# Designs tried in a protein design run: peptides against a protein of PDB entry 3JWR. Part 310

Target 1, 323 residues: chain A of PDB entry 3JWR
Amino acid sequence: TRELQSLAAAVVPSAQTLKITDFSFSDFELSDLETALCTIRMFTDLNLVQNFQMKHEVLCRWILSVKKNYRKNVAYHNWRHAFNTAQCMFAALKAGKIQNKLTDLEILALLIAALSHDLDHRGVNNSYIQRSEHPLAQLYCHSIMEHHHFDQCLMILNSPGNQILSGLSIEEYKTTLKIIKQAILATDLALYIKRRGEFFELIRKNQFNLEDPHQKELFLAMLMTACDLSAITKPWPIQQRIAELVATEFFDQGDRERKELNIEPTDLMNREKKNKIPSMQVGFIDAICLQLYEALTHVSEDCFPLLDGCRKNRQKWQALAEQ
Target 2, 298 residues: chain A of PDB entry 3JWR as posed
Amino acid sequence: TRELQSLAAAVVPSAQTLKITDFSFSDFELSDLETALCTIRMFTDLNLVQNFQMKHEVLCRWILSVKKNYRKNVAYHNWRHAFNTAQCMFAALKAGKIQNKLTDLEILALLIAALSHDLDHRGVNNSYIQRSEHPLAQLYCHSIMEHHHFDQCLMILNSPGNQILSGLSIEEYKTTLKIIKQAILATDLALYIKRRGEFFELIRKNQFNLEDPHQKELFLAMLMTACDLSAITKPWPIQQRIAELVATEFWEQGDQVGFIDFVCTQLYEALTHVSEDCFPLLDGCRKNRQKWQALAEQ

## One batch from the design tools (peptide; made by RFdiffusion4, then SolubleMPNN)

Design b2_p24_6_s4 (from b2_p24_6, 10 letters changed)
Fold by OpenDDE base, seed 4:
Structure b2_p24_6_s4 (fold): chain B 323 residues (1-323), chain A 24 residues (1-24)
Amino acid sequence: as target 1 above (323 residues)
Amino acid sequence: SEKEHEEYEEAVEALEKALKEFGD
């Protein structure tokens, strides 16, 4: 395609030029082409292209295929969200120095997972899918959307000309897919709630050890969640804009819940409760986000900008909630 | 498993509770 030709022929700017190592990064000013270029740079600077012998054209095609399989009519859970999740992962790996704690296969899997974790998202949560008796709810009992996202990820990875994992051994391929699946499933916040206590306790007791395979898997899950939620850490103007996108999508779901399911939406998805957004954001930060970024910062102090950003945004939301 | 199902539902409830506490 013309798009593929343009991407494959383009000079890829440095990570410094693209600012993709910055935790404060924003994609708002970037074209779709530039987001694809950033993604190439992430793979290159993580040594994934070299270590796994990726063909440039295949990587370009894969990126474009992933991007194409996000819906354009979804306000938040689109390519830009996936791209920002991957960028945060890249920043955490590089600037946060987590790269040194992980294997190349884990890094490969995490980056693929971050880009793929919301593939074909429909702008509705698992609860809506279940309650609407959607065909996907017949395929999966739990983490319905996350299983679907992984299926889409696998489909793309196996598609002709998109096989970025073709340079891997059979064992490396299996390992990578396992980690990708685990990482995508970890973005189900219910699973985060279930597992985070173990992670925080290990940190609190100073017993956390990445050499333990179970603790490694747990850490990868927590890291995925930290990147998925990273909008809460962004500079205030960026945070506000993203919060508006999230609210738009949630309100659209709430409107559909009223119309299609004849149910009253939760406050989070209720357009009539827009005035509660600031207080809800404070609660979200306190209940979900702060402890995660504190724990992540304990694992790597260079991740502090995520925690600092989260704290700053909490103050901003609190100030709005008091008005 | 049935146990895994129950644990997941409990986690969903915990999440929903946590998210509702934000609105009060």
Scores: peptide ipSAE 0.440, ipTM 0.885, DockQ to the pose 0.879
Fold by OpenDDE base, seed 1:
Structure b2_p24_6_s4 (fold): chain B 323 residues (1-323), chain A 24 residues (1-24)
Amino acid sequence: as target 1 above (323 residues)
Amino acid sequence: SEKEHEEYEEAVEALEKALKEFGD
């Protein structure tokens, strides 16, 4: 395609020029081509292209295929969300120095998972999919959308000309797919709620050990969630804009719940309760976000900008809730 | 599997409760 030719021929700017190592990064000013260039740079600077012998054209095609399989009519869970999740992963690996704690296969899997974790997202949550009796709800009992996202990821990885994992051994391939699946499934917040207590307790007791395979898996899951939720850590102007996108998508779901399911939406998805957004954001930060970024900062102190950003945004939302 | 299912449903309920408490 013309898009592939343009991407494959383009000079890829440095990570410094693209500012993709910054936790404060914003994609708002970037074209779709520039987001693809950033993605190439992430793979290159993590040594994934070299270590796994990726062909440049294949990587370019894969990136464009992933981007194409996000819906344009979804306000938040689109390519830009996936791209920002991957950028936060890249920043956590580089600036947060987590790269030194992980294997090359784990890094490869996490980056692929971050880019792929919401593939073909429909702008509705698992609860809506279940209540609407969607065919996907019959295929999967738990984490319905996350299983679908993984299936889409696998389909793309196996598509002709998109096989970025062709340089891996059979064992490396199996390991990578296992980690990708676990990482995508970990973005189900229900699974986060279930598992986070174990992680926080290990940190609290100073018993956290990445050499333990179970604890490694747990850490990768927590890291994925931390990147997926990273909008809450961004500088306030960026945070506000992303919160508007999230609210738009949630209100669209609430409108559909009323119209299609004859259900009164929750406050989070109720357009009529827009004035509660500030208090809801404070509650979300306290219940879901703060402890995660505290624990992540304990594993790597260089991740502190995520925690600091989250705390600052809590203060901003609290101030709005008091007005 | 049944136990895992129950644990998942409890996690969903906990999440829903947490999200609901944000609006109060």
Scores: peptide ipSAE 0.428, ipTM 0.882, DockQ to the pose 0.902
Fold by OpenDDE base, seed 2:
Structure b2_p24_6_s4 (fold): chain B 323 residues (1-323), chain A 24 residues (1-24)
Amino acid sequence: as target 1 above (323 residues)
Amino acid sequence: SEKEHEEYEEAVEALEKALKEFGD
């Protein structure tokens, strides 16, 4: 395609020029082409292209295929969300120095997972999919959408001309797919709630050890969630704009719940309760976000900007809630 | 497994409870 030719022939700017190492990064001013260029730079600067012998054209095609398989009619869970999740992962690996704690296969898997974790998202949560008796609810009992996202990820990876993992051994390939699946499934916040207590307790007791395979898996899950939720850490103007996109998608679901299911939506998804957004954001930060970024900062102190951003945004939301 | 199913449902309930407490 013309798009592929343009991307494959383009000079990829440095990570410094693209500012993709910054935790304060914003994609708002970037074209779709520039987001693809940023993604190439992430793979290159993490040494993934070299270490796994990726062909440039295949990587370009894969990126464009991933981007194409996000829906444009979804307000938040679209390509830009996946791209921002991957950028936060890149910043955490580089600026947050987590790269030094992980294997190349784990880094490869995390970056693919971050870009792929919401593929073909429909702008509704697992509860809606289950209650609407959607065909996907017949395939999977738990983490319905996350299983679907992984299936889409696997489909793309196996598609002709998109096989970015063709340079891996059979064992490396199996390991990578296992980690990708675990990382995508970890973005189900229910699984985060289930597992976070173990992670926080290991940190609190100073018993956290990345050489333990179970603790490594647990850490990768927590890191994925931290990147997925990273909008809450962004500078206030960016945070506000992203919060509006999230609210739009949730209100669209709430409207569908009323119309299609004859159900009164929760406050979070109720358009009529938009005035509660500031207080709900404070509650979300306190219940879900703060402890995660505190624990992540304990694993790597260079991740502090995520925690600091979260704290600053809590203060901003609290000030709005008091008005 | 049945145990994994029960544990997941408990986690969903815990998440829903946490999210509801934000609206009050």
Scores: peptide ipSAE 0.434, ipTM 0.884, DockQ to the pose 0.893
Fold by OpenDDE base, seed 5:
Structure b2_p24_6_s4 (fold): chain B 323 residues (1-323), chain A 24 residues (1-24)
Amino acid sequence: as target 1 above (323 residues)
Amino acid sequence: SEKEHEEYEEAVEALEKALKEFGD
């Protein structure tokens, strides 16, 4: 209640003041209140508040509800990760000029999805959930956590006083939820691996067309992944610090895998192989990240800072791997 | 569908392979 009152009464600074249009943005120095203010600004500057007649108090409550449903004891997949994903989405839409290529409903859905895509994340991946025979693994066969994240998103959106979509028509509401679901599910890297080839081929052949509904859906999925992985694009000091958070969470999972499942963790999750982090980061960039940011830059050249950041960090990690 | 399941498992394997190649 006090947090809501403080947020709802606060003057929301400009996007310029908050630097939320910058691809180089860092949340490290921001309070939780400031992250919420940034989020309000994203909704406002994307015209979502006006176009969908969002009540300010309802939006504030929704943001706080989303934030509350991230776990604080998870090293990386917490509110700050979701916030940074949404900020990258905002920057890609504004500075990257992708806003002009999308409908208001798509933009609304993407922003909600970015903020919600890891709701109630437990600091373990789908493989751990499956191997631990968690109840969620009985509900969903594929993309277990991403389905759970969407369920949490839907629960919040339907909660009293959190209904930021109440100004939408029934058809707009259905469309928005469909896109949110698709966007959250797209953050499963397995689905990214499955679908990215089609996207890259369309770009390579100069056949990419956002007017095609299937290609639009594919693009939204790729854009979500690009924002979700955007830590790899940040200025080196920020990237290095985030990589430590990721490693901490992965090592915590590896420790649990040893203790709870009696299995040897993969190198990525093995605390004893911390010295391999630089080489693993190079491999991650090469196998997962580079082609995505290259393709995104082909769709919009103004997204080049993401690609440039990724390339620079690859060089930094490579230099550490050679030490 | 069974086909969708198989395609997803293949994607998971591809991801795991890609992630493992980072550590090798």
Scores: peptide ipSAE 0.434, ipTM 0.884, DockQ to the pose 0.896

Design b2_p24_7_s1 (from b2_p24_7, 8 letters changed)
Fold by OpenDDE base, seed 4:
Structure b2_p24_7_s1 (fold): chain B 323 residues (1-323), chain A 24 residues (1-24)
Amino acid sequence: as target 1 above (323 residues)
Amino acid sequence: LEEEFEALRAKLTEEQFEFGSFWF
């Protein structure tokens, strides 16, 4: 395609030029082509292209295929969300120095997972999918969308001309897919809530050990969630803009819940409760985000900008909630 | 760190874990 030709022929700027190592990164000013160039740079600077012998054209095609399989009419859970999740992963690996704690296969899997974790997202949560009796709800009992996202990821990875994993051995391929699946499933906040206590306790007791395979898997899940939620850590103007996108998508779901399911939406999904957004954001930060970024910062102190950003945004949301 | 974790955990109810809605 013309898009593939343009991407494959383009000069890929440095990570420094693209600012993709910055935790404060914003994609708002970037074109779709520039987001694809950033993605190529992430693969390159993580040595994934070299170590796994990725053909440039195949990587370009894969990126474009992933991007194409995000819906353009979804306000938040679109390509830009996936791209920002991957950028946060890249920043955590590089600037946060987590790269040195992980294998190349784990890094490969995490980057693919970050880009793929919301593939074909429909702008509605698992609860809506279940209550609407959507066909996907018949396939999966829990984490319905996350299983679908993984299936989409696997489909793309196996599609002709998109096989970025063709340079892997059979064992490396299996390992990578296992980690991708676990990482995508970890983006279900219900699973995060279920598992985070174990992680926080290991940190609290100073017993956390990445050489333990179970603790490694747990860490990868927590890191994935930390990147998925990273919008809450962004500089305030960026955080506000992203919160507006989230609210738009949630209100669209709430409107559909009223119309299609004849139910009263929760305050989070209720357009009439827009004035509660600041207090709900404070509650979300306290309930979900703070402990995660504290624990992540304990594993790698260079991840502190995520925690600091989260704390600053809590103060900003609290100030708005008091007005 | 321990005190911060306990303070945050103390704000959570079982209902919030089961029925809580999240922004992201």
Scores: peptide ipSAE 0.057, ipTM 0.653, DockQ to the pose 0.239
Fold by OpenDDE base, seed 3:
Structure b2_p24_7_s1 (fold): chain B 323 residues (1-323), chain A 24 residues (1-24)
Amino acid sequence: as target 1 above (323 residues)
Amino acid sequence: LEEEFEALRAKLTEEQFEFGSFWF
């Protein structure tokens, strides 16, 4: 395609020029081409292109295929969300110095997972999918969408001309797919809520050890969540704008719940409860986000900007909730 | 992996699942 030709022929700017190592990064002013260039830079600067012998054209095609398999009519869970998740992963790996704690296969898997974790997202949560008796709810009892996202990821990875993993051995390929699946499934916040206690306790007791395979897997899950939720850490103008996108998508779901399911939506999904957004954001930060970024900062102090951003946004949301 | 996740899911409460499914 013309898009592929343009991307494959383009000079990829440095990570410094693209500012993709910054935790404060925003994609709002970036074109789709620039987001793809950023993604190439992430793969390159993580040594993934070299270490796994990726063909440049294949990587370009894969990125464009991933981007194409996000829906354009979804307010938040679109390519830009996946791209921002991957950018946060890249920043955590580079600026946060987590790269030195992980294997190349783990890094490869995490980056692919971050870009792929919401593929074909429909702008509705697992609860809606289940309650609507969607065909996907018959295949999977829990983490319905995350299983679908992984299936989409696997489909793209195996598609002709998109096989970015073709340079891997059979064992490396199996390991990578295992980690990708784990990482995508870990973006189900229900699973995060269940598993986080073990992670926080290991940190609290100073018993956390990344050389332990179980603790490694647990850490990868927590890191995925930290990147997925990273909008909450962004500078206030960025955070506020992203929160509006999320609210838009949630209200669209709530409108569908009323119309299609004949149910009253929860306050989070209820357009009439827009005035509760600030207090709900404070609650979300306290219940979900703060301890995660605290624990992540304990694993790597260079991740502090995520925690600091989260704390600052909590104060901003609290001030709005008091008005 | 599926067995591990099923074992993990079996420990989720309905409230945890619902809450986790709503947030972004």
Scores: peptide ipSAE 0.057, ipTM 0.655, DockQ to the pose 0.090
Fold by OpenDDE base, seed 1:
Structure b2_p24_7_s1 (fold): chain B 323 residues (1-323), chain A 24 residues (1-24)
Amino acid sequence: as target 1 above (323 residues)
Amino acid sequence: LEEEFEALRAKLTEEQFEFGSFWF
């Protein structure tokens, strides 16, 4: 395609020029082409292109295929969300110095998972899919959308001309797919809520050990969640704008719940309760986000900007809730 | 992994499941 030719021929700017190592990064001013160029830079600077012998054209095609399989009519869970998740992963690996704690296969899997974790998202949550009796709810009992996202990821990875993993051995390929699956499934916040207690207790007791395979898997899951939720850590003007996109998508679901399911939406998805957003954001930060970024900062102190951003945004939301 | 994941899901309370499913 003309888009593929343009991307494959383009000079890829440095990570410094693109500011993709910054935890404060914003994609709002970037074109779709520039987001694809940033993605190429992430693969290159993590040594994934070299270590796994990726062909440039195949990587470009894969990126464009991933981007194409996000819906344009979804306010938040679109290509820009996946791209920002991957950018936070890249920043955590580089600036947060987590790269030195992981294998090349784990890094490869996490970057693919971050870009792929919401593929074909419809702008509705698992509860809506289940209550609407959607065909996907017949295939999977739990983490319905996350299983679908992984299936879409596999479909793309195995599509002709998109096989970025063709340079891997059979064992490396199996390992990579296992980690990708675990990482995508870990973006289900219900799973996070269940597993986080074990992670926090290991950190609190100074018993956390990345050489333990179970603790490694647990850490990768927590890192995925930390990147997926990273909008809450952004500078206030960016956070506010992303919160508006999230609210738009949630209100669209709430409107559909009223119209299609004849149910009253929860406060979070109720367009008439916009005035509760600040207090709900404070509750979300306290219940879900703060302990995660605290624990991540204990694993690597260079991740502190995520925790600091989360704390600053909590103060901003609290001030709005008091008005 | 799937069995562990399902066993993990089965121990979530209804409140934890609802909260986790709605917040992003």
Scores: peptide ipSAE 0.055, ipTM 0.654, DockQ to the pose 0.106; fails the geometry check
Fold by OpenDDE base, seed 5:
Structure b2_p24_7_s1 (fold): chain B 323 residues (1-323), chain A 24 residues (1-24)
Amino acid sequence: as target 1 above (323 residues)
Amino acid sequence: LEEEFEALRAKLTEEQFEFGSFWF
């Protein structure tokens, strides 16, 4: 396609030029082409292209295929969200020094997972999918959308001309797919809530060890969640704008719940309760975000900008909740 | 922070946790 030719022929700017190592990064001013160029740079600077012998054209095609399989009519859970998740992963690996703690296969899997974790997202949560009796709810009992996202990821990875993993051995390929699946499933916040206690306890007791395979898997799950939620850490103008996108998508779901299911939406998804957004954001930060970024900062102090950003945004939301 | 978090966790119903699990 013309898009593929343009991307494959383009000079890929440095990570410094693209600012993709910055935790404060914003994609708002970037074109779709520039987001694809950023993605190429992430793969290159993580040595994934070289170490796994990726063909440039195949990588370009894969990126465009992933981007194409996000819906354009979804306010938040679109390509830009996946791209920002991957950028936060890249920043955590590079600036946050997490790269030195992981294998090349783990890094490969995490980057693919971050880009793929919301593939074909419909702008509705698992609860809506279940209550609407959607066909996907018959295939999966829990983490319905995350299973679907992984299936979409696998489909793309196996599609002709998109096989970025063709340079891997059979064992490396199996390992990579296992980690990708675990990482995508970890973005179900219900699973995060179930598992985070074990992670926080290991950190608190100073017993956290990445050489333990179980603790490694747990850490990768927590890191995925930290990147997925990273909008809450962004500079206030960026955070506020992203929160508006999230609220838009949630209110669209709530409107559908009323219309299609005859259900009164929760306050989070109720357009009439928009005045509760600031207090709900404070509650979300306190219940979900703060401890995660604190624990991540204990694993690597260079991840502190995520924690600092989260704390600053809590103060901003609290000030709005008091008005 | 851990005690406040456990107290907050204890106040969140399973439904609030399920809904809170899709905040972002």
Scores: peptide ipSAE 0.053, ipTM 0.675, DockQ to the pose 0.378

